# Peptides against a protein of PDB entry 5OK6: the designs that were tried, part 133

Target 1, 215 residues: chain A of PDB entry 5OK6
Amino acid sequence: ELPGLDSQWRQIENGESGRERPLRAGESWFLVEKHWYKQWEAYVQGGDQDSSTFPGCINNATLFQDEINWRLKEGLVEGEDYVLLPAAAWHYLVSWYGLEHGQPPIERKVIELPNIQKVEVYPVELLLVRHNDLGKSHTVQFSHTDSIGLVLRTARERFLVEPQEDTRLWAKNSEGSLDRLYDTHITVLDAALETGQLIIMETRKKDGTWPSAQL

## One batch from the design tools (peptide; made by RFdiffusion4, then SolubleMPNN)

Design b2_p23_7_s3
Fold by OpenDDE base, seed 2:
Structure b2_p23_7_s3 (fold): chain B 215 residues (1-215), chain A 23 residues (1-23)
Amino acid sequence: as target 1 above (215 residues)
Amino acid sequence: MSEEIKKAAEEVEAWEKKMAEEA
């Protein structure tokens, strides 16, 4: 059953637990398509629950570029294309209005950057490969706040690298050259890694030499 | 950097581009 319009507004827009609440690192937030959200605002502000302004079920279709992988369109802007809601507010709206059949929720995490917290709407998708097996890639999502060490561990796991094997990463840069990721303690952001960027995992040879050191 | 790794990176990129065009 739908709560009263004023109650809906207070629960969703409440500055302590609603849309205007402070961001906290690691928390989940959800995207809501802006037009639907504006329709909902108009409905609850209109004061008539039987009005023709009823928003219907949440429909985020316009935010997706595909209905297979449910990838977001590039270049979406908060406040223009979507609204961010904390998990509690999202779950209230879904419980009241439903979500369009077959659409997944668009869940994102709050990340801590230097001097700012933000919802990471676009995590970095890296293309992971091995230096000696170009026909097998793994696309993996990382936060901008994830370390290069995590990228390396993830690559090792995806390629089933044995614990005793020594590995390192190279990133293909915009000039088409490869930059070695020497520092594994820096973040994906600090390394300026971007979505679609090729990351090559090099495995040390049994003789103790690196493939990249061979001419 | 070895020419082998450079070539590898180019081949992977070409392969991914081809796969994206066939999808």
Scores: peptide ipSAE 0.023, ipTM 0.564, DockQ to the pose 0.078
Fold by OpenDDE base, seed 4:
Structure b2_p23_7_s3 (fold): chain B 215 residues (1-215), chain A 23 residues (1-23)
Amino acid sequence: as target 1 above (215 residues)
Amino acid sequence: MSEEIKKAAEEVEAWEKKMAEEA
């Protein structure tokens, strides 16, 4: 059952879990398509529950570039293309209006960057490969705040690398050369890793030599 | 797969092919 229009407005905009509440690292926020949200605002502000301004079910279709992997379009802008809602507010709207059938929620995490908290709408998608079989890749999303050590561990896990095997990472740069990711404690952001970037995991040989040392 | 990842994969495949032809 839909709550009163004023109650909806207060809960979504001005509540303790409303749109304007402070971001907290690790929390989930959700994207809502801007036009739908504006229609909802107009509906609840109009004061007539029977108004023709009823927004209908939430439909984020215009935010997706594909309906297979449900990837977001590139270059979406907060306040122009979408609004961000905290999990509680999102779940209220979904319970009241529904979500378009088969469409997943667009959940994102709050990350803590130097001096700012932000909802990470676009995690970094890396192409992970092994040095000896570049044709077998794993695409994995990482936060900008994730360490290179996490990228390495994830690569090891995806490629089923045995614990006793020693591995290291290389990143293909924009010039087409390979840069060693020496420091595993720096973040994806600090390493300037970008979506679409190739990350090569090198495995140390049984003789204790590195494949790249023979190049 | 994003278009950027697809492009990266295609570049890798092209590189592998080139290396195989030079070997």
Scores: peptide ipSAE 0.030, ipTM 0.610, DockQ to the pose 0.079
Fold by OpenDDE base, seed 1:
Structure b2_p23_7_s3 (fold): chain B 215 residues (1-215), chain A 23 residues (1-23)
Amino acid sequence: as target 1 above (215 residues)
Amino acid sequence: MSEEIKKAAEEVEAWEKKMAEEA
């Protein structure tokens, strides 16, 4: 059953637990398509539960570029294309109105950047490969705040690299050259890694030499 | 940088491009 319209408004827009609440690093937020949200606002502000302004089920279809992988369209703008809601507010709206059949929720994480907390709507998708096994690639999402060390560990795990094998990363840059990711303590952001960027994991040879060091 | 790694990167990029064209 739907709560009263004023109760809905207070629950979703309340500054303590609603849309305007402070961000907290690591928490989940959800995207809601802007037109649906505005329709909901108009409905609950209208004061008539039987109004023709009833928003229906949440429909985020316009935010997706495809219905197979459920990737977001590029270039979406907060406040124009979507609204961000904290998990509690999202779950309330879904419980009240439902989500369009077959659509996944668009869940994103709050990240801590040096001077700001923000919802990371677009995490970095890296293409992970081995220097000597081109038949296997893994696309993996990382936060901009994830370390290069995490990228390396993830690559090792995905390729089932044995603990005794020594590995290192190279990034293909925009010029088509490869940059060695020497510092594993810097972030994906600090390394300026971007979505679609090729990351090559090099494995040290049994003789102790690196493939890249061979002339 | 070894020619091996460079070639590997080029082959992967070519594969990705082909897969993107077939989708």
Scores: peptide ipSAE 0.023, ipTM 0.566, DockQ to the pose 0.072
Fold by OpenDDE base, seed 3:
Structure b2_p23_7_s3 (fold): chain B 215 residues (1-215), chain A 23 residues (1-23)
Amino acid sequence: as target 1 above (215 residues)
Amino acid sequence: MSEEIKKAAEEVEAWEKKMAEEA
């Protein structure tokens, strides 16, 4: 059963636990399409449950560019295209109104940047390859706050690199040259890695030489 | 920068592009 309209408003918009609550790193937040959310606001503020302002089920269709992989459209803006809700508020709305059939929730994580917490709506999608096996790639999402060391470990895991094998990363830059990712402690953000960027994992030869050092 | 790795990267990129066009 739907809670009373005032109870819905307090549950979702309460500054302590609702939409306006402080962001905390690692927490899940959810995107809600702006028009639906505004319709819900109008409904609960109207005070009449029988109102023609009933929002219906949550429908995020306009946020997706792809209904196969459920990729978000590029360039979506908070407050214009969507609102962000903490997990509790999202789950309440879904329980009350439902989610459009077949649509997945748009879950995102709060990340800690040097001076701000934000919900990372667009993680970095990297194309991982091995220097010696060009026919096999892995597309993997990373946070901007993830270390290059995590990218390297992930690449090693995806390619089943043995623990004793030594590996390093190269990034293909916009000029088509390769930049070696020397520092594994810097973040994806610090390395300026971008979605769609090719990352090459080089594996050290058994003779102790690097493939790249012989050229 | 290794020419071998550079060439490899170009071949991979071309392959991925082709696969995306065929999907």
Scores: peptide ipSAE 0.021, ipTM 0.580, DockQ to the pose 0.080

Design b2_p23_7_s4
Fold by OpenDDE base, seed 5:
Structure b2_p23_7_s4 (fold): chain B 215 residues (1-215), chain A 23 residues (1-23)
Amino acid sequence: as target 1 above (215 residues)
Amino acid sequence: SAAERAAAAARVEEWAAQQAAEA
């Protein structure tokens, strides 16, 4: 059942639990297409529940690049293309108006960056490969706040590397050379890794030498 | 090391060649 229009407004737009609430690291927020949201605002602000301004079901179709993988379009801007709602507010809107059939929610996490919390709308997608088989990649999504150590562990897992095997990472840089990721404690952000970047996992040889040590 | 950079470059070239062959 739809609550009263004033109640809807208070539930969604308030500064404590709604759209204006502070970001907290690890929390889920959801994208709502801007036009729909503005239509909803007009509806609830109009004060007439029978108004022709009824927004209908939430439809985020314009935010998606494809309806197969449900990847977001590149370059979407908060406040222009979408609004961000905390999980509770999102779930209220979905409960009241529904979500377009077949569309997944666009859930994103708040990440902690130096001096700011941000909803990470675009996590980093890395292409993980082995040094001896560069043609077989695994695309894996990481947060900018994830450590290089996590990237390495993930690569090891994806390639079924045995625990006794020693491995290290290289990143293909913009110049087309490889930079070794020595420090596994820095973040993906600190390492300046970008979506689509090739990350090479090198496995140490049984003789204790590294493949990259060969001229 | 210089050797690591050289070997890394070679691997990148190999990758690039492979990508070109698959295109």
Scores: peptide ipSAE 0.027, ipTM 0.608, DockQ to the pose 0.117
Fold by OpenDDE base, seed 4:
Structure b2_p23_7_s4 (fold): chain B 215 residues (1-215), chain A 23 residues (1-23)
Amino acid sequence: as target 1 above (215 residues)
Amino acid sequence: SAAERAAAAARVEEWAAQQAAEA
């Protein structure tokens, strides 16, 4: 059942878990399509529950580029295309109005960047491949704050690399060359890795040589 | 060194090219 309009407004906008509350690293926030949100604002501000401004169920369809992987469209802008709500506020709205059938919530994490906290709307999608099978990729999402070490571990896991096998990463750069990711402690951001970038996992040979070193 | 890294990168490129040719 819908709470009173004033209560809705207070919970979503002005509450401790409202839209304007400070970001906290690791928290989940959710995207809401801007038009729907504005319709909701108009509805609750209008003071008439029977108003024709009733927003209906949350529909984020316009934010998605596909309904298979539910990827966001590129270039979406906060405040223009969507609003960000903390988890509590999102769950309230979903409970009150529902979410369009079949649509997943658009959940994103707050990350800590140098001097700023941000909801990471666009995590980095890397194409992970093995050196000996470049045609088979695993697309995996990483935070900009994730370490190269995590990328390597994830690659090892996806390719079922045995613990005793030694592996290392290469990134295909914009020039088409391969850059060795030597430092596993730097972040995806520090390594300037981008969505769609090919990351090659090289596995050390049983003889102790690297495939790349034999050339 | 930077030179060693560059050389390693070049070898990987050659290796990747070789792998692509063998595939």
Scores: peptide ipSAE 0.047, ipTM 0.648, DockQ to the pose 0.246
Fold by OpenDDE base, seed 2:
Structure b2_p23_7_s4 (fold): chain B 215 residues (1-215), chain A 23 residues (1-23)
Amino acid sequence: as target 1 above (215 residues)
Amino acid sequence: SAAERAAAAARVEEWAAQQAAEA
């Protein structure tokens, strides 16, 4: 059942779990398409539940570039294209109005950057490959705050590398050259890794030599 | 050195190109 309009407004906008609450690292937030949200605001601010301003089901269709992988369109802007809601507020709206049939929720995580908390709407999708088979990639999503060490561990796991095998990463840069990722303690952000970037995992030979060192 | 890093990068590029041609 739909709560009273004032109760909806307070819960979503002014509540302890409302839109304006502080971001906390690791929390889940959800995207809501801006026009739907504005329609909802108009509805609840109008004070008439029988109003023609009823927003209907949440429909985020315009935020997606495809309905197969449900990837977001590039270049979406907070406050213009979408509104961010904390999990509690999102779940309230979904329970009250429903979500368009077949659409997944657009869940994103709060990350800690050096001077700010931010909802990471666009995490980095890397193309992981092995040095000896560049044609077979695993696309894996990482946070900008994830370490290169995590990227390496993930690559090792995806390629079923045994614990005794030694591995290292190379990134294909914008100039087409390969940069070795020496420091595994820096973040994806610090390494300036970008979505669609090719990351090559090199495996050390049994003789203790690196494939790249013999060229 | 910067030169050693550049040389290493070039070797990897050549290697990657060879691997891509064999794939």
Scores: peptide ipSAE 0.043, ipTM 0.634, DockQ to the pose 0.236
Fold by OpenDDE base, seed 1:
Structure b2_p23_7_s4 (fold): chain B 215 residues (1-215), chain A 23 residues (1-23)
Amino acid sequence: as target 1 above (215 residues)
Amino acid sequence: SAAERAAAAARVEEWAAQQAAEA
């Protein structure tokens, strides 16, 4: 059963637990398409539960670039294209109105940046390859706050690298040259890695030499 | 050194290009 309109408004917009609540690192937030959200606002502010302004089920279709991989469109802007809701508020809306059939929730994490908490709407998608097989790639999402060490571990796992094998990473830069990722403790953000960037995992030879050092 | 890193990067590029051409 739908709660009273005032109760809905308070639950979703409440500054302590609703849309305006502080961001907390590691928490999940959800995207809601702006038009739907505005329709919901109009509905609950109208004071008539039988109003023609009833928003229907949540439909985020316009936020997706495809309905296969459910990737977000590039360049979406908070407040223009979507609204961010904390998990509790999202789950309330879904329970009250439903979500369009087949659409996944658009869940994103709050990340801690040096001076701000932010909902990371666009994590970094890196193209992981091995030095000796550039044709076989693994696209993997990373947070801007993830370490290069995590990228390396992930690459090792995806390529089934044995524990005794030594590996290192190179990033293809915008100039087309390769930058070695020496420091595995810095973040993806600190390394200025971007979506679609090629990351090459080099594996040390059994003779103890690096492929790149013999050229 | 920065120069050694640049040289190493160039070698990786050449090697990567060779690998891509052989694939």
Scores: peptide ipSAE 0.047, ipTM 0.644, DockQ to the pose 0.279; fails the geometry check

Design b2_p23_8_s1 (from b2_p23_8, 10 letters changed)
Fold by OpenDDE base, seed 2:
Structure b2_p23_8_s1 (fold): chain B 215 residues (1-215), chain A 23 residues (1-23)
Amino acid sequence: as target 1 above (215 residues)
Amino acid sequence: SAYAAEFQKKLEEAEKRIKELYA
């Protein structure tokens, strides 16, 4: 059952879990399509529950580029294309109005960057491959705040590398050359890795030599 | 080296193929 219009407004906009609350690292936030949200605002501000301004169920269809993988369109802008809501606020709206059938929620995490907290709407999707089989890839999402060490560990796990095997990473750069990721302590952001970038895991040979020594 | 050039070519081809699979 829908609460009173004033109650809805206060809970979503000004509550402890309202839209304007401070971002905190690790928290989940959700995207709501801007036009729907504006329709909701008009509805609750109108003061008439029987108004023709009823927003209907939440529909984020315009934010998705596909309905298979439910990837977001590129270049979406907060405040123009979508509104960010804390988890509690999102769940209230979903409970009140519903979400379009079959459509997943768009959940994102707050990350801590130098001097700022931000909802990471676009995590980095990397294409992980092995040096000896470039035709087989694993697409994996990483936060910009994740370390290169985590990328390496993830690659090792996905390719079932044995613990005793030594591995290292290379990134294909925009010029088409390979840059070795020497420092595993820097972040994905620091390494300037981008979505769709090819990351090559090299495995050390049994003789102690690296395959790349022949390149 | 010739090997490096061949590897780069294979890498580019692989990347193209991968991008096409996810397009």
Scores: peptide ipSAE 0.055, ipTM 0.703, DockQ to the pose 0.585
Fold by OpenDDE base, seed 4:
Structure b2_p23_8_s1 (fold): chain B 215 residues (1-215), chain A 23 residues (1-23)
Amino acid sequence: as target 1 above (215 residues)
Amino acid sequence: SAYAAEFQKKLEEAEKRIKELYA
């Protein structure tokens, strides 16, 4: 059931639980397409529930570049293309107006960077491969705040590497060369890893030598 | 080395294929 217009406004825009609430690391926030949100604002501010400004169901279609993997378009800007809502506010709007059929919510996490908390709208999508079979990839999303160690562990898991096997990572740089990721304690951000970047997992040979030693 | 050159070539080819698959 749709609540009163003033109640809707208070639930969504309330400073403690609404759109402007403080960010907390690990929380889920959701993207809402800007035009829909503005229409909703106009509707609830208009004071007439029967107004022609009724926003209809939430439709984020314009934010997606594909309807298969539901990837976001690159270069979207908060306040211009979308607004961010905390989980509670998002769920209220969905319950009141619905979400376009078949369209997934755009859920993102709050991350803590050295000097700021923000909603990470664009996690880093890395292409994980094994050194001996470059044709088989696993695309995995990582936070900029994730460690290289987590990337390595994830690669090991995806490729079913046995615990006793020793592995290490290489990143293909923009020049086409391979940079070894020596420090596993630095973050994806610190390593300057980017979406679409190829990450090669090298497995140590049984004789104790590394395949890359022959390079 | 010949091995390094071959590996680099395979890497470039693989990257191209991967990009094409995700384009």
Scores: peptide ipSAE 0.056, ipTM 0.705, DockQ to the pose 0.628
Fold by OpenDDE base, seed 5:
Structure b2_p23_8_s1 (fold): chain B 215 residues (1-215), chain A 23 residues (1-23)
Amino acid sequence: as target 1 above (215 residues)
Amino acid sequence: SAYAAEFQKKLEEAEKRIKELYA
């Protein structure tokens, strides 16, 4: 059941629990397509529940580049293409109006950057491969705040590397050369890793040498 | 080295295949 229009507005737009509330690292926020949201605003501000301005179900179709993997279009801008709502506000809207059939929610996490909290709309999708079988890849999503150590551990897990095997990472740079990811404590952001970037996991040989020593 | 050249070639081929798989 839809609450009163004024109640809807206050619930979603308030500065404590709504759209304007402070960001906190680790929390989930959701994207709402801007046109729909503006339609909703017009509806609830109009004061007539029977108005022709009824927004209908939430439809984020225009934010997706594909309906298979439900990846976001590149270059979306907050306030122009979408608005961000905290989980509670999102769930209210979904409960009131529904979500377009078949569309997943666009959930994103707040991350802590050195000087700001931000909803990470575009986490980094890396292509993980093994040095000896470059034809088999695992695409894995990481936060910019994730450590290279996590990337390495994830690669090891995906490729079922045994605990006793030593591994290290290389990143293919834009120039086509390989950069060693020496420091596993730095973040994906610090390493300047980007979506679609190839990350090569090298496994140490039984003789204690690295395959890359032959390069 | 010959190994480096071969590796680079394999890398390029792999990247091409990956792009094709996700296109």
Scores: peptide ipSAE 0.051, ipTM 0.690, DockQ to the pose 0.582
Fold by OpenDDE base, seed 1:
Structure b2_p23_8_s1 (fold): chain B 215 residues (1-215), chain A 23 residues (1-23)
Amino acid sequence: as target 1 above (215 residues)
Amino acid sequence: SAYAAEFQKKLEEAEKRIKELYA
């Protein structure tokens, strides 16, 4: 059964453990569609558990652009399109009201940027390919705070590159040319990598030459 | 070179597939 209305409000909205709690890097937060959340607020503030304002199951359908990959629509704005809840609060709401059948939760991580913590609602999805087989791609999500080195390591792992093989990355830019990702210590953000961007892993030949030297 | 031409072709094909994937 549902907890009392005041109890629900305190569990979800209190400043210590609820929606207003401080963000901490590495924690999981969840998106809730704004209209549903406002309906819930009206319900619990109304004082009548039997009221017609009962919000029903959580339904985030309007936040998704597709029901196949469950990607979020672009340009969603916190406080307008969705609210962010810490994991505990999200799980309470799901346990009380349920989540629309078939919908995945929208889980996101808190990242640390210069001077602020932020829930990274839109991580970067990169398309990783090998220079010699551009037709086979691995789509992988990265944080903006991840290093290019991590992207390279991930590419090596996905393509089963042997430890002794030397590899480097190229990014296809908006102009259609290839930019070398020389510095592996900078972040995805610093490199200005974007979702859907093609990242090419080049493997050094056994003769010590790079395939790109033939271009 | 033949290699460069083939690479460019494959790159263009990959770009097309990417656009289709995110359309």
Scores: peptide ipSAE 0.079, ipTM 0.722, DockQ to the pose 0.835

